# Peptides against a protein of PDB entry 7UQJ, part 363

Target 1, 160 residues: chain A of PDB entry 7UQJ
Amino acid sequence: PELYQNFNITPPRGVLFHGPPGTGKTLMARALAASCSSDERKITFFMRKGADILSKWVGEAERQLRLLFEEAKKHQPSIIFFDEIDGLAPVRSSKQEQIHASIVSTLLALMDGMDNRGQVIVIGATNRPDAVDPALRRPGRFDREFYFPLPDVKARFKIL

## One batch from the design tools (peptide; made by RFdiffusion4, then SolubleMPNN)

Design b2_p30_3_s1
Fold by OpenDDE base, seed 2:
Structure b2_p30_3_s1 (fold): chain B 160 residues (1-160), chain C 160 residues (1-160), chain D 160 residues (1-160), chain A 30 residues (1-30)
Amino acid sequence: as target 1 above (160 residues)
Amino acid sequence: as target 1 above (160 residues)
Amino acid sequence: as target 1 above (160 residues)
Amino acid sequence: MEEERERRERERIEEEQAEQRAKALEEAAK
């Protein structure tokens, strides 16, 4: 709401930032979080790396996601930024299917459980939008997709 | 060192950020300054606008540049960011040549006087790299140039 | 309309982006322009720097503003972005009053002449909102103000 | 001359405050 109310936009439940590495996806997510924070209304930003949630929390990733969303809800207005979300919610591929399926299912449920009235925006960043489970890219979830083109070769040396 | 050590880059004495207006050159310079700042090692960021140094300090611009570099050196690790550096050190054009020549000469001397061991990085931003004195773009000065393209049409779909 | 219709918002005639230098005002304005551009409906983005209009077009600034608004209207949907708008329409101060008054008066008339049905959004960016003529900040003009904080302490922790 | 000095000094203080805020923001981003 407020981030987007500051822009008078109906907050999407989720926004997918996609594009090549070093295109400023993370930079932009954070700059948005900053620009929407006034002195009177601080937006709380939660950053999680998809690969870190998967690797650091083997067997607890679902619980950590729930806690993250609860904390974001408690600290509204909030942004949850998933960097490398393709690492958290990869396309359902047969071999890692069971562990990833539960995490994806949990994230889907959490995004579906976000009432549109909640001042929680979820931003997912990926270098590979096609590696993100299509279920996350449906209306009411990451239904807004935003392509970060490569800043020309030299400009990447300035972003990273 | 550390800013670029955090990126495993050999710190240039100077970096030229160039590209169309609103490509995030200033935002990036600030973001770089912030990201390279750890709780243990605070990077001090000095921002000056080239046009403001020229207009506000008529007859004292050289002194203000010296003070800026001394302060940056005192507060190492530091970034000196010159926004609109083409306004500070325009290409030597005949009509304004004397005032600009002294400022450019001072900036050249200050950049040449930066020992590579100093934790001072100079970032110049311009919309017009060809309007910057070529002497500033030589090795040991602004010898790294990074083009900020317009975030393409699609990347901006990613911000809102 | 469409930019804000895409967000179901009544399009303000003008939006003032204000905040310290390097907060991404220009980047955000450009980002807005592109996020509202679909492949089917390209938003035309016009960028002018306030100081450039004042300095480059001495005696023709009013005509250049009119042409800009006509071109923006011709290329609807459009965004007109005034960077450093405080340089174009400074607070009416007694000494430079005549030249600035005509430019401000022209800009006021152009903004008032924007039919709310027009697909032209005007974004003004300034580092000094209090240096912008209060007449521009009234309802039906730059009646929406957005503060771009310095990427907050927390948001810089949130840029990288 | 004095009002222009005060304006330049206010702009300098505002730039220094923006720079101090930028420094404080860099400092607290650390």
Scores: peptide ipSAE 0.000, ipTM 0.226, DockQ to the pose 0.043; fails the geometry check

Design b2_p30_3_s2
Fold by OpenDDE base, seed 3:
Structure b2_p30_3_s2 (fold): chain B 160 residues (1-160), chain C 160 residues (1-160), chain D 160 residues (1-160), chain A 30 residues (1-30)
Amino acid sequence: as target 1 above (160 residues)
Amino acid sequence: as target 1 above (160 residues)
Amino acid sequence: as target 1 above (160 residues)
Amino acid sequence: EKEEEEERKRKEIEEERAEQRAAALEEAAK
């Protein structure tokens, strides 16, 4: 309840931050975590990257996802931030389907298994929302999306 | 061809982003990846850190670099971003020369082996361009350099 | 000596960058590393994440921390940046105390063992300074703290 | 190590965005 009030958003189970890479997604996810953290109420921030869950946890990714969600639930209020979630849940293209399908299916089940009364927010960041499995973008999962536009060309010129 | 048109740059094999750390190198590399990504044309973004390739892949770094470039070529259009590439390809200082020299030599060969007609851009970010092996900064490799200046002292004061 | 002059700070052994996540802590740590790096004097930048030291180096975290500090000392002038240091040194809460206590105790010992005449700066970044073990925030450790405020609500609206 | 790299990359992106925001705020305050 209060975590979602602090976000000024109706309680999503999952928020998809999408937009050009380098637009503030990981920054915003973090900024939100701390704007909602007070001395009285510390938000626990969990961060994972989609491609690492696939590459590093081959055969254990599903278990690690379960443990992550259990830990997040244990440390409420908490945020789970998946960076490059399109690396975890790519649109089902034929060749690497089985491993990806199991991990995606596990993530779907974990998001579906969250009680909306819990103080756990899942933020997925991607550069390619259309490379994220559409099943993750359905109601009760990443059902809110925030687009992060590129900073103006002039802002690029001040950094270059 | 088109990836380079989308970057508004003549096709470099490699771009070196250098400048003070915290000047937007990793952000810009990401921002570029998405400004060039459309619904019709998704750019695949590969990211590696120089020091991790050395420390994590001891004895397999060359193979992992080859696999990275093969995967990038398979998923064209793609960007390979090496963060802290000076950690991967330090200026040849005597003591750790052999392992570094082999990895650098492999990276040189991979960059030299890229067809300029391919839609693969390699971005190296470093805080220390002079700590990058000069061989990587030659034509056909990281032959374009972008300096990222420090934000004005006033911009630091707004973050502090 | 000179590294600290380049930082325009009296030589801290450790600096805690804290503030809302997404306020520029890792960026600033990097920016500082390069503003102090010249052609004549290259600063070596070491980066570790608190949670990774715990999760990835189970049973070797203490050894890896020692090696990191030894390597930083060998490559002076150097910066060790611990990102999400609250993941490494959480406030001693009862249940996972033993592993965390050993790693925290090792980090304390490494920071205490640094000669103040050395050109090694340790920067810890956290979103939750109060989730960092208070022992790390004592004089001779992370005894300087920099708060990174959220960019104004208007800056959020320009990215969203 | 992969997690450290990913966490590092996430924070780099985060801060670079803070810096771009700061620069954009300074230009909007002119």
Scores: peptide ipSAE 0.000, ipTM 0.167, DockQ to the pose 0.024; fails the geometry check
Fold by OpenDDE base, seed 4:
Structure b2_p30_3_s2 (fold): chain B 160 residues (1-160), chain C 160 residues (1-160), chain D 160 residues (1-160), chain A 30 residues (1-30)
Amino acid sequence: as target 1 above (160 residues)
Amino acid sequence: as target 1 above (160 residues)
Amino acid sequence: as target 1 above (160 residues)
Amino acid sequence: EKEEEEERKRKEIEEERAEQRAAALEEAAK
């Protein structure tokens, strides 16, 4: 938020990091948290893995998401990083529909309920942006995306 | 290999990247591949996720490992990156012993069979180095380890 | 250096990492240092921030650069990483000219004085490659560049 | 200038080929 306020950019409620596995999405999110953290103002970094929220919190995933967002709001400025967010919020048309639909609906509501003036940024990381529910990629949610290419491609882009 | 030959270092057959999730392990491995790749000499980067080899290749994991190492050898210079290697090669004392033991034994044999002059580096990444079979962490295998601290800790390690 | 010798690449005296803030430039530099480091031959990683050399070492920046390069040479193989190198070596035409000109001249001389067989790599990182003195980007200095796109641009580069 | 443009074009073509190979490797890994 403050980073974007300083740039006169409306802080995205969320940023989607996408790219192949191991392109640095998670590292970037943490690096952003660290770089935005000062001695005067520490950013609280929350990390969850999409599949872990489902597997560890069977039947409580929605509650865990609510608690996470409340905790992030309480500890502003904050970054919530969802690694492998495609595991948390798969496309609604996938046959694992009912449980995932409730979780996705909860995440959508939580992101929509974020005050744009709040000092909470949500970062989602995925290797499969097309496997993320498009509703999460709409304005006011993960409305900014960021691609992480393979380093071979990154290296090639400058040998070029 | 070549990097270490130039440094008069016996190229480790493997390097273990460990540290909390999102500390850049996978990005680093890929970045190494890219930085070592030139227009004249492209490094081939192979990536596998430990759990995916088990789940996607039930009963064929050993064969898939052999094929991967053969392919990496064929496309030298190469990096084989195992993400979440603790998922592929858990500690042998865990009761899921028989299937994992065969896979671990295959990986050990493949790493031991690597010619030290070969242009293949194996990088394993884990969030839990203690969950990786210690046999993989022995000389001639993942004999070098690199810790990826949290960015806040990375910042602190530079103030030292 | 040695990495490039093994790949039959003339080792650049320097590599420029550029791209928006938080694109992983600093992380990549550290990662390269770590991956090139072995138990037998540790790569010494030196990091300086461009603005910090100016602000902390007012009137001694040139001396600090000389000492840094001497130390890096003494502890070969080495990586010198300049974060925000545009803060250290701004374009000569910017009115903060005289102090910056001496520092830039010193850095140019130090890079020109590097033996191509030396095991010292200089990595500069910037968010503004156009704010870096073009003299640093010439052959025998930062003659290789590596773009770190925003993750969105990184995403776009793989969908192509 | 012309050599730099040809090098840039060769570079773009190599990127497209690298991307096609990466996509093909990702499809072959499915």
Scores: peptide ipSAE 0.000, ipTM 0.214, DockQ to the pose 0.041; fails the geometry check
Fold by OpenDDE base, seed 1:
Structure b2_p30_3_s2 (fold): chain B 160 residues (1-160), chain C 160 residues (1-160), chain D 160 residues (1-160), chain A 30 residues (1-30)
Amino acid sequence: as target 1 above (160 residues)
Amino acid sequence: as target 1 above (160 residues)
Amino acid sequence: as target 1 above (160 residues)
Amino acid sequence: EKEEEEERKRKEIEEERAEQRAAALEEAAK
């Protein structure tokens, strides 16, 4: 929230961190979480991995998402960080399992149900922004996107 | 090599990057690879995920590790980065599958077989250093360990 | 600016990234630059190395700093990243060359001359925060500081 | 030297507190 309130811009509910693997997306999310923590105002950081919500919580993933958002709301100000969010919210396809469609729909509803005055930021990290459901990238959801470049291109050309 | 040759310090064969998830271990490994690359001396960066070597190379994981080390030796100076190395080399237990024991034994032998004069650095990243086989953490293997703290909360207070 | 204007906190004109070499300061600065870029609002990232401004622009360093700040102001929102800022703004000493004193004075004046409503963030990275002129670390300049730990000191002690 | 060592110790204690808070948040999130 604080990262967007001073522009007189309604704090985006969601921020998408994208870029090649190992570009520090998760590090930055943690760095933002604790940058937003002051001695007076601790930010609670919730981390979930997209694939873990699907695999560990088969049949309960929607409930776990709801509980996560409720807990984040209870512990405001807070950040919900979804690592590998493309694993949770893959692009909708006609061949997509009904389970994925339901979880994505629940996440969409939770993102939409966030009051703009809420002190909950959602950060999604992905290596594949194009593999994230476009519905999540709409205004009021992950409406801000952060590219994490590989550490200097010249140096990567020496790594490749 | 360059990172350590400039210090007149024998380059460690292996470095363990450990710390909470999303603390920039992979990022640092890439940044180190990139930083050790000069215009005159390109470093080749090999990245493997511990769980991928087990799951993608079922029955050939040992051969793939050997090939990786041979290729890294061929393309010196080089860095081999194992992301989530705890997935490749879990702590030895009486319940450990024989496959894991064999792969760990192969990795141990490859680390030991590296000549100290070789320009191959091995970086292992883990969120669970205690889940890595202690044999890998001995001198001549991953004898150097980097903890990655969660980005310091107070350093952020100065930016807030 | 966006990073700070949202806390109802006047966006710091300058942020000091400090910590041991290879801790991802430059990477974080680039990630923040890319992070502050949305599809609708691209942030322009200017990178300069402190020693380069002194060595490449002997006799013109002050002019180059002015031009850099003017260009950053022209391309708002923007980030000016000074890598190794201790090379540009060494601690003032009685033995300091008059040239360094003049360049530091110019940088101080440029930091002070930034309107708080400007969408220019200045990020200075250093491995030696104590080697940076204390005048730069005052309110309205680099009034915010990020420590980039070595991937925890505890772990470097396991590397030693 | 002593002030640098005290500042280093303060930073270490603060990192350890940040770690404990992060670990506690990860445990509370389980």
Scores: peptide ipSAE 0.000, ipTM 0.295, DockQ to the pose 0.038; fails the geometry check

Design b2_p30_3_s2
Fold by OpenDDE base, seed 5:
Structure b2_p30_3_s2 (fold): chain B 160 residues (1-160), chain C 160 residues (1-160), chain D 160 residues (1-160), chain A 30 residues (1-30)
Amino acid sequence: as target 1 above (160 residues)
Amino acid sequence: as target 1 above (160 residues)
Amino acid sequence: as target 1 above (160 residues)
Amino acid sequence: EKEEEEERKRKEIEEERAEQRAAALEEAAK
């Protein structure tokens, strides 16, 4: 949140963090949430794992997503972080189970239904951005993508 | 690196990064690995995911671990980062498949066989430190643990 | 922290995190601080922004630095993180206002006055290491430098 | 000029990404 403000960038409703595993996507999302929390303006951080939403909430995943977005709105400013979002919203295929299609549709609707003035940011993290439904990567959803490169050897050299 | 020195703590051969998912364990390991590389002193960073060592190298996991440690030693100073190490070295149980027991035993032996003067650091990351074999958490192995707390205000105060 | 010990390197009193903006310097500092805090050994993390020390504490910046170091020592083990330290300690020039020279001199004295056995680590982050006073980059001060490489342009494109 | 401005914008975008990376490690480290 503060990053977008500090950079005079219009906050995306959704940000896709993508890159190889261990590039710090999950960490980045958490640290963005904390860095944006001041003593005066605590940002509430909601974390969910994509696969967990499917596995723990079979048949209730849509409801849990709705509740998550409602709770995030209630506790705004908020960040909703979906780790491994490719596990939640895999690319729509003709072979996709109807359950995945409905969850993706619910997430799309929830992201579309976010007021632009809402202090809720959605961060999705994936190792496989191309495995995320392209509908989620459209404007008004995860319309910004953040690649977490492997620190290249030079970058590893530099960050080390 | 610096924290252990500043605390006059004997450098662990292994460091366990633990904490809730998305507390930045993997990123921290990468960035520690990157931060410790100077132009004069390139640290080679080796990353493996615990579950990948089991799944990709079925029957060869022990050999791959040996090769990894040999390569890390060859390219020292080096960091070996095991992401999701609980997937590689789950708690030894009577119900544990022999393969897991042998992999854990190999990892134990490799960590024990590291010269204390060796320029190889092993970082294990887990969301579930209690799911990691206690033998790995002993002195000379993952003898230091780094908790990556959820950014609560108190943890923010401690970590921030 | 561990890398310095594992490499038999004398712990720097100060570590300079440098690299392009958004390479994770601030984040790394916080996550290092986090990772080094256990339940038994809470590391107190002190964060200051270089420009804020100058702007918020005009004429008191030296006192605030002294108080910060005293408080860090009181709450040791501690990390002092200076974000944008180039804003605090710009390269000494003949055109530099005397106030900057005095603040830099105070920071130098504070870093020099740290007991080598003290459990206080100073991390400075900058996008412009060459804009940091070379006196701060000397042994016993920010004597270790950690470059935070830009993730490759594609990777920066994805992380942004 | 345009290439320098694009390179400046690329640098600013890269800077912003690096600060976002920095901030994210910070909170995940929080």
Scores: peptide ipSAE 0.000, ipTM 0.292, DockQ to the pose 0.044; fails the geometry check

